# Peptides against a protein of PDB entry 2Q3Z: the designs that were tried, part 71

Target 1, 272 residues: chain A of PDB entry 2Q3Z
Amino acid sequence: YVLTQQGFIYQGSAKFIKNIPWNFGQFEDGILDICLILLDVNPKFLKNAGRDCSRRSSPVYVGRVVSGMVNCNDDQGVLLGRWDNNYGDGVSPMSWIGSVDILRRWKNHGCQRVKYGQCWVFAAVACTVLRCLGIPTRVVTNYNSAHDQNSNLLIEYFRNEFGEIQGDKSEMIWNFHCWVESWMTRPDLQPGYEGWQALDPTPQEKSEGTYCCGPVPVRAIKEGDLSTKYDAPFVFAEVNADVVDWIQQDDGSVHKSINRSLIVGLKISTKS
Target 2, 254 residues: chain A of PDB entry 2Q3Z as posed
Amino acid sequence: YVLTQQGFIYQGSAKFIKNIPWNFGQFQDGILDICLILLDVNPKFLKNAGRDCSRRSSPVYVGRVGSGMVNCNDDQGVLLGRWDNNYGDGVSPMSWIGSVDILRRWKNHGCQRVKYGQCWVFAAVACTVLRCLGIPTRVVTNYNSAHDSNLLIEYFRNSEMIWNFHCWVESWMTRPDLQPGYEGWQALDPTPQEKSEGTYCCGPVPVRAIKEGDLSTKYDAPFVFAEVNADVVDWIQKSINRSLIVGLKISTKS

## One batch from the design tools (peptide; made by RFdiffusion4, then SolubleMPNN)

Design b2_p14_6_s4 (from b2_p14_6, 9 letters changed)
Fold by OpenDDE base, seed 5:
Structure b2_p14_6_s4 (fold): chain B 272 residues (1-272), chain A 14 residues (1-14)
Amino acid sequence: as target 1 above (272 residues)
Amino acid sequence: EHEPIKLDYPQLSA
């Protein structure tokens, strides 16, 4: 989880699983230095360098910083996300074959955001950075991954009497989504939450005002302990949200139905 | 913000 530099990232769908090769390259020349630059340009360092540096011995603290800094939202982070198939002014997310080129581009252009990333690119870069910093980390793919925007653990669809979806599909279920899991102790929590911690660097929802997510114990998610910091409800929803259809009929009646046709969450963890 | 694209990449599940 620290030593492997090359691996695979799972993509596709639950029914049609695909993978791509990826070069994490955490031991390539200059990559550690770039990871240290990433820490030195984070908002917490800029606000109070002494306090930030004093906390870098904590993988919990560092993991949360990296989750925020891999995306360029709210800071001088590494990657700009884009999903609209308009990549002409940058590099298509589908073109990347490793983290090294991305990190080098970021550093060499004065820490300007690299165009462009999507979930697996964010996850892969985060994996590289965390491994460089000595934190055992793996990329995770979750098929039928839910994006809960209102923290109710539900994916809600509004439909008319014909079954047609109405309004904005703000809450979504992705065919796949990628994040990382890192191994660390959790001295900031009650005993028993050491081990794998979920971190999500894809800018989906703000946590404490910043686009970051985690670390949250995988055990807490499995056991449904939503009180556990950080961001347990959101990560829990990604793997176990209920799908609710709100159906308005022609007579004005509204019916609630849990959709059992789609199963949220099929997580695959990789060694590399 | 996040939108589905072509079949081989992230999109809404069926």
Scores: peptide ipSAE 0.027, ipTM 0.700, DockQ to the pose 0.119
Fold by OpenDDE base, seed 4:
Structure b2_p14_6_s4 (fold): chain B 272 residues (1-272), chain A 14 residues (1-14)
Amino acid sequence: as target 1 above (272 residues)
Amino acid sequence: EHEPIKLDYPQLSA
């Protein structure tokens, strides 16, 4: 999880799983230096360099910083996300084949955001950075991945009497979503939460005011301990949200229906 | 209730 520079990222859908090759390249020339620059431009360093540096021995701290800095939301982060298929002023997320070019572009352009990323790109870059920093990390793909926007552990669809989805689909399920898991101890938690920690660098929801996510113990998610920092409810929802259909009748009444056909969550971790 | 399709990028499931 630290030594492998080449790997695969799983994509597609639960029924049509595919993968792409990815060059993580954590040992390529200059990549470690770029990762250190990433740390040195993070908001916490800019606010208090001494405090930030003193905390860099903590994988928990570093992981959280990296999850925030891989996206350019709120900071001088690496990647700008875009999902509207309008990539003409940058690079299509689908065009990337590795983290190295992305990181080099970011650094070479004065830490200007690289256009563009999507979940697997964010995850892959985060994986590279974390590996560079000595944190065992793997990319994870979750099929039928929920994006809970209101922290209720539900994905809610409004439907008319004919079953047609109404509204703007504020909550969503992705056919797939990618994040990373990093191996670390959790001295900031009660004993037993060492091991794989989920981190999500895709800017989906704010955590403590910043677009970052985790680290949260995978164990906590499995056990349903949603009180565990960081962002346990959100990550839990990604893999376990229930889908609810709010069916509006002609008389204006609304009926709640649990949609069991939409099973959220099928997580695949990379072995490399 | 749309069946997920083979995609190269994330898409909303409906």
Scores: peptide ipSAE 0.029, ipTM 0.645, DockQ to the pose 0.189
Fold by OpenDDE base, seed 2:
Structure b2_p14_6_s4 (fold): chain B 272 residues (1-272), chain A 14 residues (1-14)
Amino acid sequence: as target 1 above (272 residues)
Amino acid sequence: EHEPIKLDYPQLSA
């Protein structure tokens, strides 16, 4: 988890699982220095350098900072996300083969956001950074990954009597989504939550005002402890949300239907 | 209670 520089990232769909090779390259020349720069340009450092530096011994703190800094939302972060297949003014997310080039580009361009990333790119870069900083980390892929936007642990669709979705699809389920899990103790939590912690650097929802997510104990998610910081409800929903169809009938009545045709969440953790 | 409806889900470019 720390020593492996090459690995695979799972993609595709639950029915058609794919993978791509990825060079994490955490030990390549200059990468550690770039990771330190990433820490030194984070909003917390800029606000209070002494306080930020004093907390860098905590993998919980560092993990949360990295989660926020891998995306360029709200800060001088590494990657700009884009999902509309318009990548002509940058690099297609699908073209990346490793984290090293991304990090080098970011640094070499004065910490300007690199165009572009998607979930696996965000996750892979986060994995590299966290590994560089000595935090055992792996990329995780979740198939049928829910994005709960209103913190109700549901993905809700409004439908007419014909089953056609009405209005904009605000809430969504991705065919796959990637994030990272990092191994750390959680002295800030009750005993038993040491181990793998989920961190999601893809800018999906704000946590405490910043596009970041986690760390949250994988155990807490598994056990349904949604009170556990950070962002347990969101991560829980990614892997466990129920899909609800609100069906409006021709008579104007609205019926709630639990959609059981799709099982949200099929998490695969990399072994290497 | 309605039968589950097959949904078209957002797909990430891969």
Scores: peptide ipSAE 0.034, ipTM 0.605, DockQ to the pose 0.228; fails the geometry check
Fold by OpenDDE base, seed 3:
Structure b2_p14_6_s4 (fold): chain B 272 residues (1-272), chain A 14 residues (1-14)
Amino acid sequence: as target 1 above (272 residues)
Amino acid sequence: EHEPIKLDYPQLSA
């Protein structure tokens, strides 16, 4: 979790699991220095350097900072996400084979956002950074991963009388989604929540005004303790959301239907 | 099983 520089990232679908090799490269020359630069350009440091530095001994604090800084939303973060298959003005997310080139590009271009990333790229870069900072971290893939937009633990689809989905489809189920889990104690929580903590650097929803997610104890998600900071409802929904169809009729009536054919969540953790 | 509503990337899916 700290020493392994090469690994695999799981992709594809629940029925057709794929994997790609990935070079995390946390011990390659200059990578630690880039991780320190990442900390020194974070909004909390820019606001109050002394306070930020005093908290860097906390993996909880650092993990949350890194989850926000791996994406370029809200700050001078590393990666710009794009999912529309239009990558001509940058690098296709599928072209990356490791975190090192991404981090070097970011630093060498004055901390300018790197184009482009998707979930596994965000997760892999976060994994590299956290490992560099001495936090045991692994990439996690969740198949049939839900994106709950309104924090109600549901994936809601509005459908017409013919069953066709209406609107922008803001809430969705990904074929797969990647994030990271980091090992840490949680002195900020009640006893028993030490261990693996989920962190999601893909800019899906804001947490306390910033596109970041976690850390949240994996145990809390497993046990359904949604009061546990940070972002337990969101992470819970990624792996456990129920799907609801709101079927709208021509007369204006709405029928609520639980969609039992759409099963959310199949998490795979890596050994390194 | 169900098919996903959104693909992360078509080439990386089934």
Scores: peptide ipSAE 0.030, ipTM 0.633, DockQ to the pose 0.287

Design b2_p14_7_s1 (from b2_p14_7, 7 letters changed)
Fold by OpenDDE base, seed 3:
Structure b2_p14_7_s1 (fold): chain B 272 residues (1-272), chain A 14 residues (1-14, ends at bonding distance)
Amino acid sequence: as target 1 above (272 residues)
Amino acid sequence: SLQQLPVGAPGSDL
């Protein structure tokens, strides 16, 4: 995990699994220095440098900082996300072949956000940074990945009597989503939650006021322990949300229907 | 497509 500089990232759909080669490049010249700059521009460091530095020995703390700093939301983070196919004022997310160019661009432009990323780009950059910091990390792909916005473990669609989706599709299912899993102990939790921890650097939801996610024990998600910090309900929903259709009738009545055609979650972990 | 897309969007399977 830490020593592998080149790997594959899984993309596409559950029916059409694809992979791309990715250069993580965690040992390339200057990359460690850029990762240290990333830590030194984080909001917690800027607020209290001594407190931030004293906590950098904790992979739990560092993982949470990195998940927030890989995206540029609310801070001087690395990447700006974009999904509307309008990439002409930057680099298409599909054009990246490794983390090194992204990190170098970020540093060389005075820690200005790099345009643009999508989930696998965020995950890959986070993987590079965490590996640089000595945290064993892998990229994970989840097909049919849910984005629960209201923390109810459901993806809810409002439909008219004809089954047409009404209103803004705030909640959604991605064809695929990528995040990272990092190996760490969890001395801040009950025994048995050591091992792989999910971290999501894609800016989907705020955790404690910042676009960050995790670390949450993969075991807790598997066992359904939603009380486990951090962000267990959100990460649980990504892989296990039920889909509900709210069908409005002409009389104004609303019927709840379970959508069994949309199966959330097919997680693939890299073995590298 | 290699793009991350909503399920059911054109090209979401590709």
Scores: peptide ipSAE 0.465, ipTM 0.917, DockQ to the pose 0.562; fails the geometry check
Fold by OpenDDE base, seed 5:
Structure b2_p14_7_s1 (fold): chain B 272 residues (1-272), chain A 14 residues (1-14)
Amino acid sequence: as target 1 above (272 residues)
Amino acid sequence: SLQQLPVGAPGSDL
């Protein structure tokens, strides 16, 4: 979790699980320095350096900062996400073989956002940074991963009488999604929430005004304690959202169908 | 495909 520099990231679908080799490279030359730069360009440091530095002993605080800084949303973060297959002005997310080249590119270009990432790239870079900072971290893949946008713990599809999905399709299920789990104590919570904490660096939803997610105890998600900091409802929905199909007929009648064929969540945690 | 895709999108199972 801290010492392993090479590993695998799981991708594909629940039916067709694939993996890719990944070089996390947390002990490669200059990577620690880049991780420190990442901390020093974060919005909290720029606002109050002394306060930010005083909190860097907290893995809870650092984890939340790293989650926000791995994406370039709202800050000088590392990666720009893109999913439209138009990668010609950068590097295809599928071309990356490790975190080291990404971090070096970011630093060498004056902390300019690297083009491009998708979920596993964000997760892998976050894993590298957190491991480099001494926080035991693993990449997690969740197949059929829900993205709940309205915090109702549902993925709602509106369909016409022909079964065609209507609207903007804002709510969605990913074939897979990747995030990280980090081992830490939670002195900010009640006893028993120490252990694995979920952190999601992919810019999906804002938490306290910033594209970041977690840390949230994996135990809290498992037990359904959605009151726990941070972002428990969102992370819960990623793995447990109910899918609702609304069928609207021409007469304005609405029927609710529970699509049992779309099971949200098949979580795979890496061993290294 | 190694891409992250919406469920049901072309290539989402590849």
Scores: peptide ipSAE 0.375, ipTM 0.880, DockQ to the pose 0.557; fails the geometry check
Fold by OpenDDE base, seed 2:
Structure b2_p14_7_s1 (fold): chain B 272 residues (1-272), chain A 14 residues (1-14)
Amino acid sequence: as target 1 above (272 residues)
Amino acid sequence: SLQQLPVGAPGSDL
């Protein structure tokens, strides 16, 4: 996990699992320095450098900073996400073969956001940074991954009587989603939550006002302990949200569709 | 495509 510089990232769909090779490159020249720059431009450092530096010995603190700084939302973070297939003013997310070029581009352009990332790019860069900082980390892929926006643990689709989806379609299920799991102790929690912690650097939802997610114990998610910081309900929903398909009638009545069942979650943890 | 895509909508192969 810390020593592996080359790995695979799982992609595709639950029915058609694919992978790509990825160069994490955490030991390549200058990558550690770039990871330190990432810490030194984070909003917490800019607000209070002494407080931020005093907390960098905590993998919990550093993991949460990295999850926020890998995306460029709210800060001078590394990557801009884009999903609309319009990548002509940057690099297509599908073109990246490793984290090193991304991190070097970010630093060399004065910590300007790199265009563009999607989930596996965010996860892979986070994995590189965390490994570089000595935190054992792996990329995780979840197929049929839910994005719960209203914290109700549901993905709700509304359809008219003709089966056409109504409303803003804000809630979604991804064909796949990637995040990272990092190994750390959790002295800030009750005993037994040491081990793998989920961190999601893809800018999906705000946590404490910043686009970041975790760390949350994988054990807490498995046991359904949604009270466990950080972001347990969101990460739980990614892997376990219930899907409700509503039919809205012209009279405004709604009923559950019986003709469709969607299954959220098929998690694959990498070994490298 | 290897890109991340929404599924579950009409016409999505879940």
Scores: peptide ipSAE 0.319, ipTM 0.804, DockQ to the pose 0.447
Fold by OpenDDE base, seed 1:
Structure b2_p14_7_s1 (fold): chain B 272 residues (1-272), chain A 14 residues (1-14, ends at bonding distance)
Amino acid sequence: as target 1 above (272 residues)
Amino acid sequence: SLQQLPVGAPGSDL
């Protein structure tokens, strides 16, 4: 994990799994220095440098900082997300072949946000940074990945009596979503939560007021321990949300139906 | 698709 500079990222759909080669490049010239700059421009360092630096020995703390700093939301972070096919004022997310060019562009432009990223770009950059900092990390792809916005562990669709979806889909299922898993101990939790921790650098939901996610033990997600910090309900929903259709009738009655045709979650963990 | 897309969107399976 820490030593692998080149790998593959899984994309596509559950039916049509694809991969792309990716250069993580954590040992390329100047990349470690850029990772240190990323730490030194984070909001916690700017607020209290001594306190931030004293906590950098904790992979839990560093992982959470990196998940927030890989996106440019709320801070001087690395990447701006975009999904609407309007990439003409930047670089298409599909054009990136590695983390190195992204990190170099960010640093060379005075820590200005790089346009643009999608989930695998965020995850891959986070993977590079965490590996640079000595944290064993891998990119994970989840097919049919849910985005729960109201923390109820459901993806809810409102439908008319004919089954047509009404209104804006606030909650959604991605064809695929990528995040990272990092290996660390969890001295801040009960025993048994050491090992792989999920971290999501894609700006989906705010955690403690910042667009960051995790670390949360993969074990806690598997066991359904939603009390486990950080962000267990959100990460649980990404892989396990139930889909519910709220069918509205003309009489004003509402019927709850479980949509069994939409199965959330097919997680693939990479070895490279 | 190589693009991240909502399930059911055009090209979401490709």
Scores: peptide ipSAE 0.478, ipTM 0.922, DockQ to the pose 0.591; fails the geometry check

Design b2_p14_7_s2 (from b2_p14_7, 7 letters changed)
Fold by OpenDDE base, seed 2:
Structure b2_p14_7_s2 (fold): chain B 272 residues (1-272), chain A 14 residues (1-14)
Amino acid sequence: as target 1 above (272 residues)
Amino acid sequence: SLQQLPVGAPGSDK
């Protein structure tokens, strides 16, 4: 989880699982220097360099910083996400074959955001950076992955009397979503939460004002301890959300229906 | 590689 530079990332759907090869390249020339630049341009460093540097010995702190800095939201982060198939002014997310080119482009263009990424690109770059910094990390793929926007652990669809979805879908379920899990102790939590921690660098929701997510103990998610920092409800919902249909009738009545056809969550952890 | 898509969107289950 630290030494391997080549791996696979799972994609596709639950019914049609696919994978791509990926070069993480954490030991390639100049990559460590780029990772250090990433830390030195993070908002916390710019605000208080001494405080930021004093906390870099904590993988919890560093993991959270990296989660925020892999995306360019709120900061001079690495990647700009895009999902609308309009990639002509950059590189298609599907074209990347490794993290090294992305990181080099970011650095060589004065830490300007690289266009474009999607979930596996964000996750893979985060994995590279974390491994480079000595934190054991793996990419995780979750099929039928929920994006809960209102922290109620539900994916809610509004439908007309004919069952047709109304309005723009605010909440959604991805065919797949990728994030990372990093191995670390959690001295900031009660005993027993050491081990794999989920971190999600894809800019989905803000955490404490920044587009970042985690670290949260995988154990906490498994046990349903939603009080555990960071972002346990969001990560829990990614793998466990229920789907609810609100069916609107012509008379103004609304019927609540549990959608049993949409099952959220099928997580696959990579071995390297 | 397949892009990330909402469930039920064209190509999301391919």
Scores: peptide ipSAE 0.209, ipTM 0.747, DockQ to the pose 0.538
Fold by OpenDDE base, seed 4:
Structure b2_p14_7_s2 (fold): chain B 272 residues (1-272), chain A 14 residues (1-14)
Amino acid sequence: as target 1 above (272 residues)
Amino acid sequence: SLQQLPVGAPGSDK
């Protein structure tokens, strides 16, 4: 989880699981230096360098910073996300084969955001950075992964009388989503929450005003302890949200049903 | 598909 530089990232769908090889390259020349630059351009460092540096011994703190800095939202972060299949002014997310080129491009262009990433690219870069910083980290893929936007642990669809989905699909389920899990102690929590912590660098929702997510104990998610910091409800929803269909009838009445045919979440943790 | 896609209807993730 620290030493392996080559691995696989799982993609596709729950019914059609695929994988790609990925070069994490955490020990390649200059990569550690780039990771340190990433820390030195983070908003917390810019606000108070001494305080930021004093907290870099905490994997909880560093993990949260990295989660925010791997995306370029709100800061001089590494990657710009894009999902509209229009990548002509950059590199298609599907073209990347490793983290090294991404990080080098970012640094070499004055910490300008790299175009473009999607979930596995964000996760893979975060994995590289965290490993560079000595934090055991693995990429996780979750199939039928929910993106809860209103913190109700539900994915809601609106349908007409014919069952056709209506309106803007604000809430959604991804065919797959990737994030990372990092091994760390949690001295900021009650005993028992040491171990794997979920971190999500894909800019999906803001946490405390920044597009970042976690760390949250995997145990807390498993046990349904949504009070644990950070972002437990969001991460819980990714793997456990219920799907609700709102069906409008001819008379304007609305019927609520829970769609049990689509099961949210099928998590795969990588071995390397 | 290798890219992330919304799952809202059958085949949307394919």
Scores: peptide ipSAE 0.297, ipTM 0.776, DockQ to the pose 0.510
Fold by OpenDDE base, seed 1:
Structure b2_p14_7_s2 (fold): chain B 272 residues (1-272), chain A 14 residues (1-14)
Amino acid sequence: as target 1 above (272 residues)
Amino acid sequence: SLQQLPVGAPGSDK
């Protein structure tokens, strides 16, 4: 994983799986230096350089920093996300073919955020950075991926008595979503949680005040141990959320219907 | 490549 520079990222939908080639390019000239710059502009380094540097031996710490720094939310991070097809003032997320150009643009423009990214772009850049830093990492695609906003492990839709969707539909399911999994030990947790750890650099929810996610043991997600840091409930919901329709009647009564027509979660782990 | 899109309400992708 750490040695592979060329790979594929899965996209599309559960019924129509597609992939794109991607150049991770972690060994290309100057990329390691850019990764070090990324660490040196993170908020924790700016606050206390000595403390930050002393913690860089921990892949748990570094993974969490990278998760936050790949997005430009809250900091001088790499990418700005956009999903509304208005990309004229930047580069379309669909135009990228590798992490190298993105990282070079970021560095060469004074660590100014690169426009624009979507989930696979965030994940791929994070994968490159983590690999550069010696952390075995792979991009993961999850089809029908949930975004739970209220930490109840549900995707909730409100409907009137006629079945019409009400409200803003703040909670949602992506056709696909990408994040990364990194291999590391977890000395900060109980024994048995070493191995693959999920990290999500797409700015979806704040964790401890920063748009970052993980690391959380894949094992903990599989076993439903939501007490494990970091962000187990959110990552669990991405792959396991139940979809609930709340039917609101004019009389004020509310009825719950679980809709199984759309099943959340089909996770694919990649080899490259 | 296809962009990331919201599926929307249950069954709306069918």
Scores: peptide ipSAE 0.293, ipTM 0.783, DockQ to the pose 0.404
Fold by OpenDDE base, seed 3:
Structure b2_p14_7_s2 (fold): chain B 272 residues (1-272), chain A 14 residues (1-14)
Amino acid sequence: as target 1 above (272 residues)
Amino acid sequence: SLQQLPVGAPGSDK
């Protein structure tokens, strides 16, 4: 989880699981230095360097910073996400074969955002950074992964009387989504939440004003303890959300229907 | 590799 530089990232769908080889490269020349630069350009450091540095011994703190800094949203972070197949002004997310080139590009261009990433790219870069910083980390893939935007643990579709989806379809389910799990103690929580912590660097929702997510104990998610910091409801929804169709009739009445054809969540964690 | 897609989108199950 720290020493392995090459691995596989799982992709595809629940029915057609695929993987790609990935070079995490956490021990390649200059990568640790780039990870330290990442910490030194984070908003918390810029606001109060002494306070930020004093907290870098905490993997909880560092993990949260890294989850925010791997994406370029709201800061000088590493990657810009894009999902619309228009990658001509950058590098296609599907073209990356490792974290090293991404991190080097970011640093070499003055910490300018790298175009482009999708979930596994964000996760893989976060994994590299966290491993560089001595935090045992693995990439996780969740098939049929929900993105809950209103924190109600539901994916809601609004439909007309003909069953056609209305609105912008802001809430969604990914065919797959990747994030990371990092091993750490949680002295900031009640006993029993040490172990794997979920961190999600893909910019999906803001947490405390920044596009970051976690760390949240995997145990808390499994046990349904949604009060556990950080972002337990969001991560819980990624793997457990129910899907609801709101069907509006011509008379203005609305019918709630549980969509049982869309089953959220099938998580796969790597062995190393 | 396959890109990340909304469930139900073309290629989402491939």
Scores: peptide ipSAE 0.263, ipTM 0.760, DockQ to the pose 0.546

